# Designs tried in a protein design run: peptides against a protein of PDB entry 4HTP. Part 52

Target 1, 231 residues: chain A of PDB entry 4HTP
Amino acid sequence: SQTVASHVPFADLCSTLERIQKSKGRAEKIRHFREFLDSWRKFHDALHKNHKDVTDSFYPAMRLILPQLERERMAYGIKETMLAKLYIELLNLPRDGKDALKLLNYRTPTGTHGDAGDFAMIAYFVLKPRCLQKGSLTIQQVNDLLDSIASNNSAKRKDLIKKSLLQLITQSSALEQKWLIRMIIKDLKLGVSQQTIFSVFHNDAAELHNVTTDLEKVCRQLHDPSVGLSD

## One batch from the design tools (peptide; made by RFdiffusion4, then SolubleMPNN)

Design b2_p13_4_s4 (from b2_p13_4, 7 letters changed)
Fold by OpenDDE base, seed 3:
Structure b2_p13_4_s4 (fold): chain B 231 residues (1-231), chain A 13 residues (1-13)
Amino acid sequence: as target 1 above (231 residues)
Amino acid sequence: MEHLEKLVEEIEA
């Protein structure tokens, strides 16, 4: 069956996350998230107009926005050091060069931007002049590749992990890779709490998640903002 | 979100 996630570019989610991060006030951050969510729900209603019993929901996006709550897929087994080495290899960066050293020593302040300790921001600046301007992946394709990485990590298939990572990297812009890295490391740095995200999604979302710890159930059961848990 | 709005218009057409 067709899903909303199969039609939504990953770039659209990343652009929304970038707007949220750049916004200074809580109200503006909430507005950007709400606009994305409302557009998603509207598209869902149009896509599934003739099919009332669908399992499709906001879950494919929500699990990328709140990656620390992921329970369906196992651990990726990926750290910043592994990504640094992969980028050095893929971009053919000199090992003793400025950009390679920035990636490897991302925790040490080397510049005026205050990006010390944020590997994703360091990677963004290295990637920006070297990668495609527009990515080609949908949210569904990103989740499929992340599922592959987790499965292959569990199976100790390092070569297949590398293959899936290369597919993600080569089909993504620098901005998309910045957010993808943060999703893998499970730290988005949005400046808005988990509780705020849930409250905007649905009034009962935080309560249902506290009881079930199942993000997919939360997204499916509370897909309609007008239908509560007690209904 | 211009892309999703455009997709909705295409489905409703």
Scores: peptide ipSAE 0.035, ipTM 0.747, DockQ to the pose 0.923
Fold by OpenDDE base, seed 1:
Structure b2_p13_4_s4 (fold): chain B 231 residues (1-231), chain A 13 residues (1-13)
Amino acid sequence: as target 1 above (231 residues)
Amino acid sequence: MEHLEKLVEEIEA
């Protein structure tokens, strides 16, 4: 069966996350998230108009927005240093060059953008002049590739991990890669709490998550904002 | 979001 995630470009999620990050106030951050969520729900209703009892939900997006709560997918085994080395190789960056050193020494303040310690931001500026302007991945495809990475990490297939990472990288814009990195490292830096994300999603979401610790169940059972846990 | 709205319109048409 078709899912909403199979139709939604990963770029749309990344653009929403970028808007949230750039927003100064909580209310504006919430607005951007709500708009994305509402659009998702509307698309869900349209896509599944003739189908009852679908298992499709916001889960594919939610697990990328709240990657710390991921319980289905195993660890990626990917660190910033690995990504730095991969980018240096992929982009053919001189090892002693400015950009390679920025990636490797991302924790050291360089004074240029105040991005010290945020590998994703450092990577973004390195990637921006070198990458595609528009990515081609859907949210479903991103999740599939991330599943592959986690599975291959568990199986100790480093070559296949690299292959999936390269697919993600080569099919993504610099902006998409910034957010993808943050998803992999599990730190989005949105400036909005998990509780706020849940509260916007559904009034009962935090409670259900506290009981079940199952993000998919939360997204599926509370898909309709008008239907509560007790209904 | 604009893309999603367009997709909704396409499905509903």
Scores: peptide ipSAE 0.034, ipTM 0.742, DockQ to the pose 0.890
Fold by OpenDDE base, seed 4:
Structure b2_p13_4_s4 (fold): chain B 231 residues (1-231), chain A 13 residues (1-13)
Amino acid sequence: as target 1 above (231 residues)
Amino acid sequence: MEHLEKLVEEIEA
């Protein structure tokens, strides 16, 4: 079945997240998220115009925006040190070189950007001169690859984990990889709370999530902002 | 990204 996520480039989500992160005020952060959400809902209505009772929802995007609330996927088993080693290998970085050391020692302040402890930002600057300018993945494809990683981690299939990671990396820009890393590590550093994200999505979203702890149910049941829980 | 592309080709082969 056709989903909104199968049509939305992952780059569009990453661009929105980047705008949110760069915005200083809460109101501006909310505006950027709202614009993305409204566009998603508009596209949903157009895509499903002749189909009632679809299960498609904002869930594919929401689970990437709030990755700490993920309950469907098992653990990725991926940490910053693993990603550092992977990038060193994939980019053929000299192990004793400046960029390799930046990735491995990401917690130590080495640069002027104040990005100490933010592995994704360090990775971004290493990747920027080395990666494609434009990625090719949709939100659905990103989720499929992340599902594969989680499943293969559970099955202890390290080779297949590496395969899926390679596919993510090779089809993503440096900016997309920055956000992908943050999604995997489950820390987006948006500067906006979970409660704010839920409140913008739907007035009843926080309440429904508190009861169900099911992000998909929240997105599906509260897809229409005008229809409440008591309706 | 020629090196990455080669690695992908090696995994897909």
Scores: peptide ipSAE 0.015, ipTM 0.524, DockQ to the pose 0.022
Fold by OpenDDE base, seed 5:
Structure b2_p13_4_s4 (fold): chain B 231 residues (1-231), chain A 13 residues (1-13)
Amino acid sequence: as target 1 above (231 residues)
Amino acid sequence: MEHLEKLVEEIEA
């Protein structure tokens, strides 16, 4: 079946998240999220114009924007230290070199950008001169790879986890990897609350999520902003 | 990037 997520580049989500993070005011942050959401809904209507009873929704994007609410896929088993070691290996960084030490000691202030404690930002600056300028993954493909990682973690298949991570990394820009890391670690640092994201998505979204704790049900049942829970 | 591509090829082989 056709999905919106299979057509939307992951880069488009990442650029939106970057704009939200850089925005100082709540109103500007909300505007950037609303613009992405509205574009998604418009594309959905066009894609499914002649199809009734589709199950497609904003869920593939929402689960990446609110990764702490993920309940469908199991734990990744990935921490910052694992990612640091992976990047050192993949980029062939000298273990005693400046960039390797930055990744491993990400919690220690280096005095350059004030990014101490934010592994994704430290990784971004290491990756920026070394990675693709533009990624090729869709939102659907990113979710498929993340599902693979979670499944293989449960199965204790470390080799297959590494394979999926390599696919993500080699097909992503430094900026996309920054956001991917934050999605995996489940801390986007957007400066906007979960409640705000839900309120922009649909007036009844926070209430439905509080009852069901099911992000997919929230996205599917409240896909149309004009149709409420009581309808 | 060239090193990364080589590592991917080695895993897929």
Scores: peptide ipSAE 0.016, ipTM 0.527, DockQ to the pose 0.022

Design b2_p13_5_s1 (from b2_p13_5, 5 letters changed)
Fold by OpenDDE base, seed 3:
Structure b2_p13_5_s1 (fold): chain B 231 residues (1-231), chain A 13 residues (1-13)
Amino acid sequence: as target 1 above (231 residues)
Amino acid sequence: MNEHLEKLIEELE
């Protein structure tokens, strides 16, 4: 079945997240999120205009925006140190070189940007001169690859985990990889609360999530902002 | 984002 996520580039989500992060103040952050959400809903209505009772929803995007609330997908088993080693290998960085040391010692960076402890930002600056300018992945494809990583982690298939990670990395820009890393580590640093994200999505979203702890149910049941829980 | 999705919508219609 066709989904909105199969048509939306992952780059579009990452650009939205970047705008939110750079925005000063709650109101501007909310505006950027609302614009993305409204566009998603509009596309959904057009895509499914001849099909009633579809299960498609904002869930594929929401689970990437609020990765700490993920319950369907098992743990990735991926840490910053693993990613650092993978990037050093993939980019053929000298082990004693400045860029390799930046990735490995990300908690105490000596750089001018003040990004101490933010591995994703350090990785971004290393990747920017070395990666594709534009990625090719959709939101659906990103979720499929992340599902593969989690499944293979559970099955202790390290080689298949590496394969899926390489697919993500080689098909993504530096900016997309910055946000992908934050999604995997489950810390987006958007400067906006979970409650704010839910409140913008739907007035009843926070309440339904508190009861069900099921992000997919929240997105599906409250897909229409005009239809409440009591309706 | 809006412009991109608008183009995709036009292609579906």
Scores: peptide ipSAE 0.046, ipTM 0.787, DockQ to the pose 0.834
Fold by OpenDDE base, seed 2:
Structure b2_p13_5_s1 (fold): chain B 231 residues (1-231), chain A 13 residues (1-13)
Amino acid sequence: as target 1 above (231 residues)
Amino acid sequence: MNEHLEKLIEELE
């Protein structure tokens, strides 16, 4: 099915998230999110110009921005330690080397970078000199791979989990992997609340989510910012 | 980023 998510590079979402994180003020953070959302809506209108009844919405992006609200996917079964081991293997890092030790001991403050306890940031610096400068995955492809991971975790198919993770890693830049890790761990550290994200998306989004707890329904029913729940 | 999406929109029109 043709979706906005199948056309939007995952890199674009990650760049937006990076800008949000780096912004100091709430207003600037909101601006970056709003710009991405507005672009998404414009693309939706263009893509679906001749199709009035589509189920496509902002949901593919929203579920990555608010991963703690994910209810469709089962648990990934992935922790930082698993990712550390995978990166050490994939990058052929010496086990006793500085980079391997940084990944494994991510909670212990090591070095001059104040990134202690943030595995994604530690991984970013290890990956930056070793990975592609530009990723090739769309938001849809990222979601498909994450769906595969969750499904295979439930089925206890460790080999297939590894395969999907390798596809994510090998087709992503260091920056994209930083954010992908945060999505999997469900901690984006954006510096904006869930309420703020919902308020920017739609005035009625927080209320509808409180009632339904269904992020897809929120995104679908409130796709048009000018149409409220009472309409 | 926004420029990239804008280009994609233009290609669809």
Scores: peptide ipSAE 0.054, ipTM 0.791, DockQ to the pose 0.770
Fold by OpenDDE base, seed 1:
Structure b2_p13_5_s1 (fold): chain B 231 residues (1-231), chain A 13 residues (1-13)
Amino acid sequence: as target 1 above (231 residues)
Amino acid sequence: MNEHLEKLIEELE
């Protein structure tokens, strides 16, 4: 019943993603992803040392890294405008104030950083002076909350959606929220392709995904980089 | 790079 995701802080994933995003070259981006993945696999081996045939895999992280491939949870029903309004409310921002207007008009190039169109970056700068320096959520907890959001969206329980979002926000740093937003919007802007991510994960990952379209199966069946599809 | 995760690994060993 134990999972790697229940032990790995969401902050660790976000830090890795930040490093990938800031890296200029493909090789450096790959290195950062590989380091995280290798650490994950090592932790998996340690955690499950006495347990064979576990279903635990990299899937909890992979579905956040490749959110466009999510098939298990349904749509969140969340857009940038909703998040903007939520942040304005939560942070008690003046509605006609600079920060509120930045969030609402995120597509307009009014920012000093040239982050027009990237809501997550705009949000980051608004949040940075106002949020916790360190978050407290694990990858598992983030996924649980995202599952809740999707489920409640399907059930049209807007109040419960807001509750889960508030839990995510209040327990996350500005950096973590930047990446969380990108995960929800399904655009991480890492500068690496899906193919590259799969290739680093496992040589056969792209092929298996093309056939199954099941990210969990890909992560589970190809957990060991040394064991191929034909093995 | 993943110092916190590495620490967690060490705690499991």
Scores: peptide ipSAE 0.051, ipTM 0.784, DockQ to the pose 0.765
Fold by OpenDDE base, seed 4:
Structure b2_p13_5_s1 (fold): chain B 231 residues (1-231), chain A 13 residues (1-13)
Amino acid sequence: as target 1 above (231 residues)
Amino acid sequence: MNEHLEKLIEELE
């Protein structure tokens, strides 16, 4: 069936996350998230205008925004070191070169940006001069590829993991890859709490999640901000 | 990057 996630570019989510991260105040961070959410709900209403009973919800985006709460897909089995080695290979970086060493030694403070320990930021600067300006993936496609990675990790199919990672990388801008890395590592560094995200999504979202620990159920049941948990 | 990545993808197909 048709989903909102199949129409929304992953770039739009990444741009929103970037704006949230760059915002200094809580109110501004909330505004950016709210604008994305409102746009999503508006598109949902338009897309499903003639369909009353749909299971489509904000879940495809929410699970990327709150990756620590992911319970549907298994572990990726991917760490920063693995990604570093992959990028060195894919970009054909000299192993003893500056960029390769930055990726491998991401925990060591190097340079003026103060990005020590933030692998995604280090990767971004390496990728920026080398990657596409604009990605082509939808949120649905990103989730499909992440599902594939998790499934293949469980099955110990390393070659297929690499294939899915390559598909993610080749169809993503440097900015999108920065956020993909953070989603995989499960640390977005948005500067806004889980509670705040839930509160903006729906007043009852935190409560329902605390009881069910089911992010999809939270997104589906509380899709309408005007319909409460007790309704 | 794109050319190199395309080759790697082809090798995995």
Scores: peptide ipSAE 0.008, ipTM 0.480, DockQ to the pose 0.022

Design b2_p13_5_s2 (from b2_p13_5, 5 letters changed)
Fold by OpenDDE base, seed 4:
Structure b2_p13_5_s2 (fold): chain B 231 residues (1-231), chain A 13 residues (1-13)
Amino acid sequence: as target 1 above (231 residues)
Amino acid sequence: MNEHLEALIEELE
């Protein structure tokens, strides 16, 4: 079945997240998220115009925006040190070189940008001059690859984990990889709370999530902002 | 980077 996520480029989500992060005020952060959400809902209505009772929802995007609330996927088993080693290998960085050391020692302030402890930002600057490819992944494809990583981690298949990571990396821009890393580590650093995200999505979203702890149910049941829980 | 990554993917297939 056709889903909105199968049509929306991952780059569009990453661009939105970047705008949110760069915005200083809460109002501007909310505006950027609302614009993305409204566009998603509009596309959903158009895509499913002749199909009632679809299960398609904002869930594929929401689970990437609020990765700490993910309950469907098992653990990735991926930490910053693993990603550092992977990038050193993939980019063929000298192990004693400046960029390799930046990735490995990401917690130590080494630069003027004040990005100490933010592995994704450090990775971005290493990737930016080396990754010229435009991203080609949809949100659905990103989720499929992340599902594969989680499944293979559970199965202890390290080779297949690496394969899925390579597919993500090779089909993503430096900016997309920055956000992908943050999604995997489950810390987006948006500067906006979970409560704010839920409030913008739907007035009843926080309440429903508190009861069900099911992000997919929240997105599906509260897909229409005009239809409440009591409806 | 793309050429190197593509080669690594091919090795895993």
Scores: peptide ipSAE 0.007, ipTM 0.467, DockQ to the pose 0.023
Fold by OpenDDE base, seed 3:
Structure b2_p13_5_s2 (fold): chain B 231 residues (1-231), chain A 13 residues (1-13)
Amino acid sequence: as target 1 above (231 residues)
Amino acid sequence: MNEHLEALIEELE
């Protein structure tokens, strides 16, 4: 069956996340998230107009926005050091060069931007002049590749993990890769709390999540903002 | 995002 996630470019989610991060006030951050969510729900209603009983929901996006709450897929087994080495290899960076050293020593302040300790930001600046301007992946395709990585990590298939990572990297812009890295490392640095995200999604979302710890159930049961848990 | 999804909705209608 068709899903909203199969039609929404990953770039659109990343652009929304970038706007949220750049916004200074809580109200502005909330506005950007709400606009994305409302558009998603509107598209869902149009896509599924003739099909009332669908399992499709905001879950494919929500699990990327709140990756620390992921419970369906197992651990990726990926750390910053592994990504640094992969980028050095893929981009053919000199090992003793400035960019390779920035990636490997991302925790040490080397520049004026204050990006020390944020590997994703360091990677962004290295990637920006070297990668495609526009990615080609949908949210569904990103989740499929992440599922593959987690499954292959559990199976100890390192070669297949690398293959899926390369597919993600080669089909993504620098901005998309910045956010993808943060999703994998499970730290988005949006400047809004989990509770705020839930409150914007649905008034009962935080409560249902506290009881079930199932993000997909939260997204499916509370898909309609006008229908509560007690209804 | 809104413009893109609106265009997709129009294609479905």
Scores: peptide ipSAE 0.039, ipTM 0.775, DockQ to the pose 0.844
Fold by OpenDDE base, seed 1:
Structure b2_p13_5_s2 (fold): chain B 231 residues (1-231), chain A 13 residues (1-13)
Amino acid sequence: as target 1 above (231 residues)
Amino acid sequence: MNEHLEALIEELE
């Protein structure tokens, strides 16, 4: 069966996350998230108008927005240093060059953009002049590739991990890669709490998650904002 | 705000 995630470009999620990050106030951050969520729900209703009892939900997006709560997918085994080395190789950056050193020493303040300690931001600026302007991945495809990475990490297939990472990188814009990195490292830096995300999603979401610790169940059972836990 | 997603919705309607 088709899912909303199979239709929604990863770029759309990344653009929303970028808007949230750039927003100064909580209310504006919430607005951007709500708009994406509402559009997702509307698309869901349209996509599944002739189908009852679908298991499709916001989960594919939610697990990328709240990657710390991921319980289905195993660990990626990917650190910033690995990504740095991969980018240096992929982009053929001189090892002693400025950009390679920025990636490798991302924790050291350089004074240029105040991005010290945020590998994703460092990577973004390195990637921006070198990458595609528009990515081609859907949210489903991103999740599939991330699943592959986690599975291959568990199986100790480093070559296949690299292959999946290269697919992600080569099919993504610099902006998409910034957010993808943050998803992998599990730190989005949105400036909104988990509680806020849940509260916008559904009034009962935090409670259900506290009981079940199952993000998919939360997204599926509370897909309709008008239907509560007790209904 | 989500122009591309909205366009996709319109295609389904």
Scores: peptide ipSAE 0.043, ipTM 0.776, DockQ to the pose 0.762
Fold by OpenDDE base, seed 5:
Structure b2_p13_5_s2 (fold): chain B 231 residues (1-231), chain A 13 residues (1-13)
Amino acid sequence: as target 1 above (231 residues)
Amino acid sequence: MNEHLEALIEELE
């Protein structure tokens, strides 16, 4: 079955998230999210023009935007220290070099950017001169790889976790990796609340999520912004 | 981003 997520580049989601993060006001943050959502819904209607009752929804994107609400996927078992070591290895960084030390000591950075405690931002600056300018992954592919990581973590298959992580890293830009890291750590730092995200998605989304705690159900049942819970 | 998605939508239409 065709999904919107199989067509939307992960880079597009990341660019939206970057715009949201950089926006100062709540109104601008909402605008950027709304524009992405509206485009998604329009694409959905075009993709499924001849098919009724599809199960496809905004869920593949929503679960990346609100990763703390993920209930389908088990824990990744990945921390910043693991990622730091992986990057040092993959990028062949000298262990005593400035960039390796920045990654390992991300909580107390020596840099001027004030990114103390934000591993993803530190990683971004290390990756920027070393990575692809444009990634190749779709939102579906990212979710598939994250599913693999969670499943293999549960199965204690560290080698396969590393394999999936390497695939994510090698097929992503520095900006995409910044957001991937934040999705894995489950802290996007968007500066907009969960309630705001739900309110923009659908007027009844917060209520339905509060009752069901099922993000997929919320996205599926409230796919149409004109159809409410009481209808 | 919106331009890229819009282009993809146009390809589906």
Scores: peptide ipSAE 0.041, ipTM 0.778, DockQ to the pose 0.734; fails the geometry check

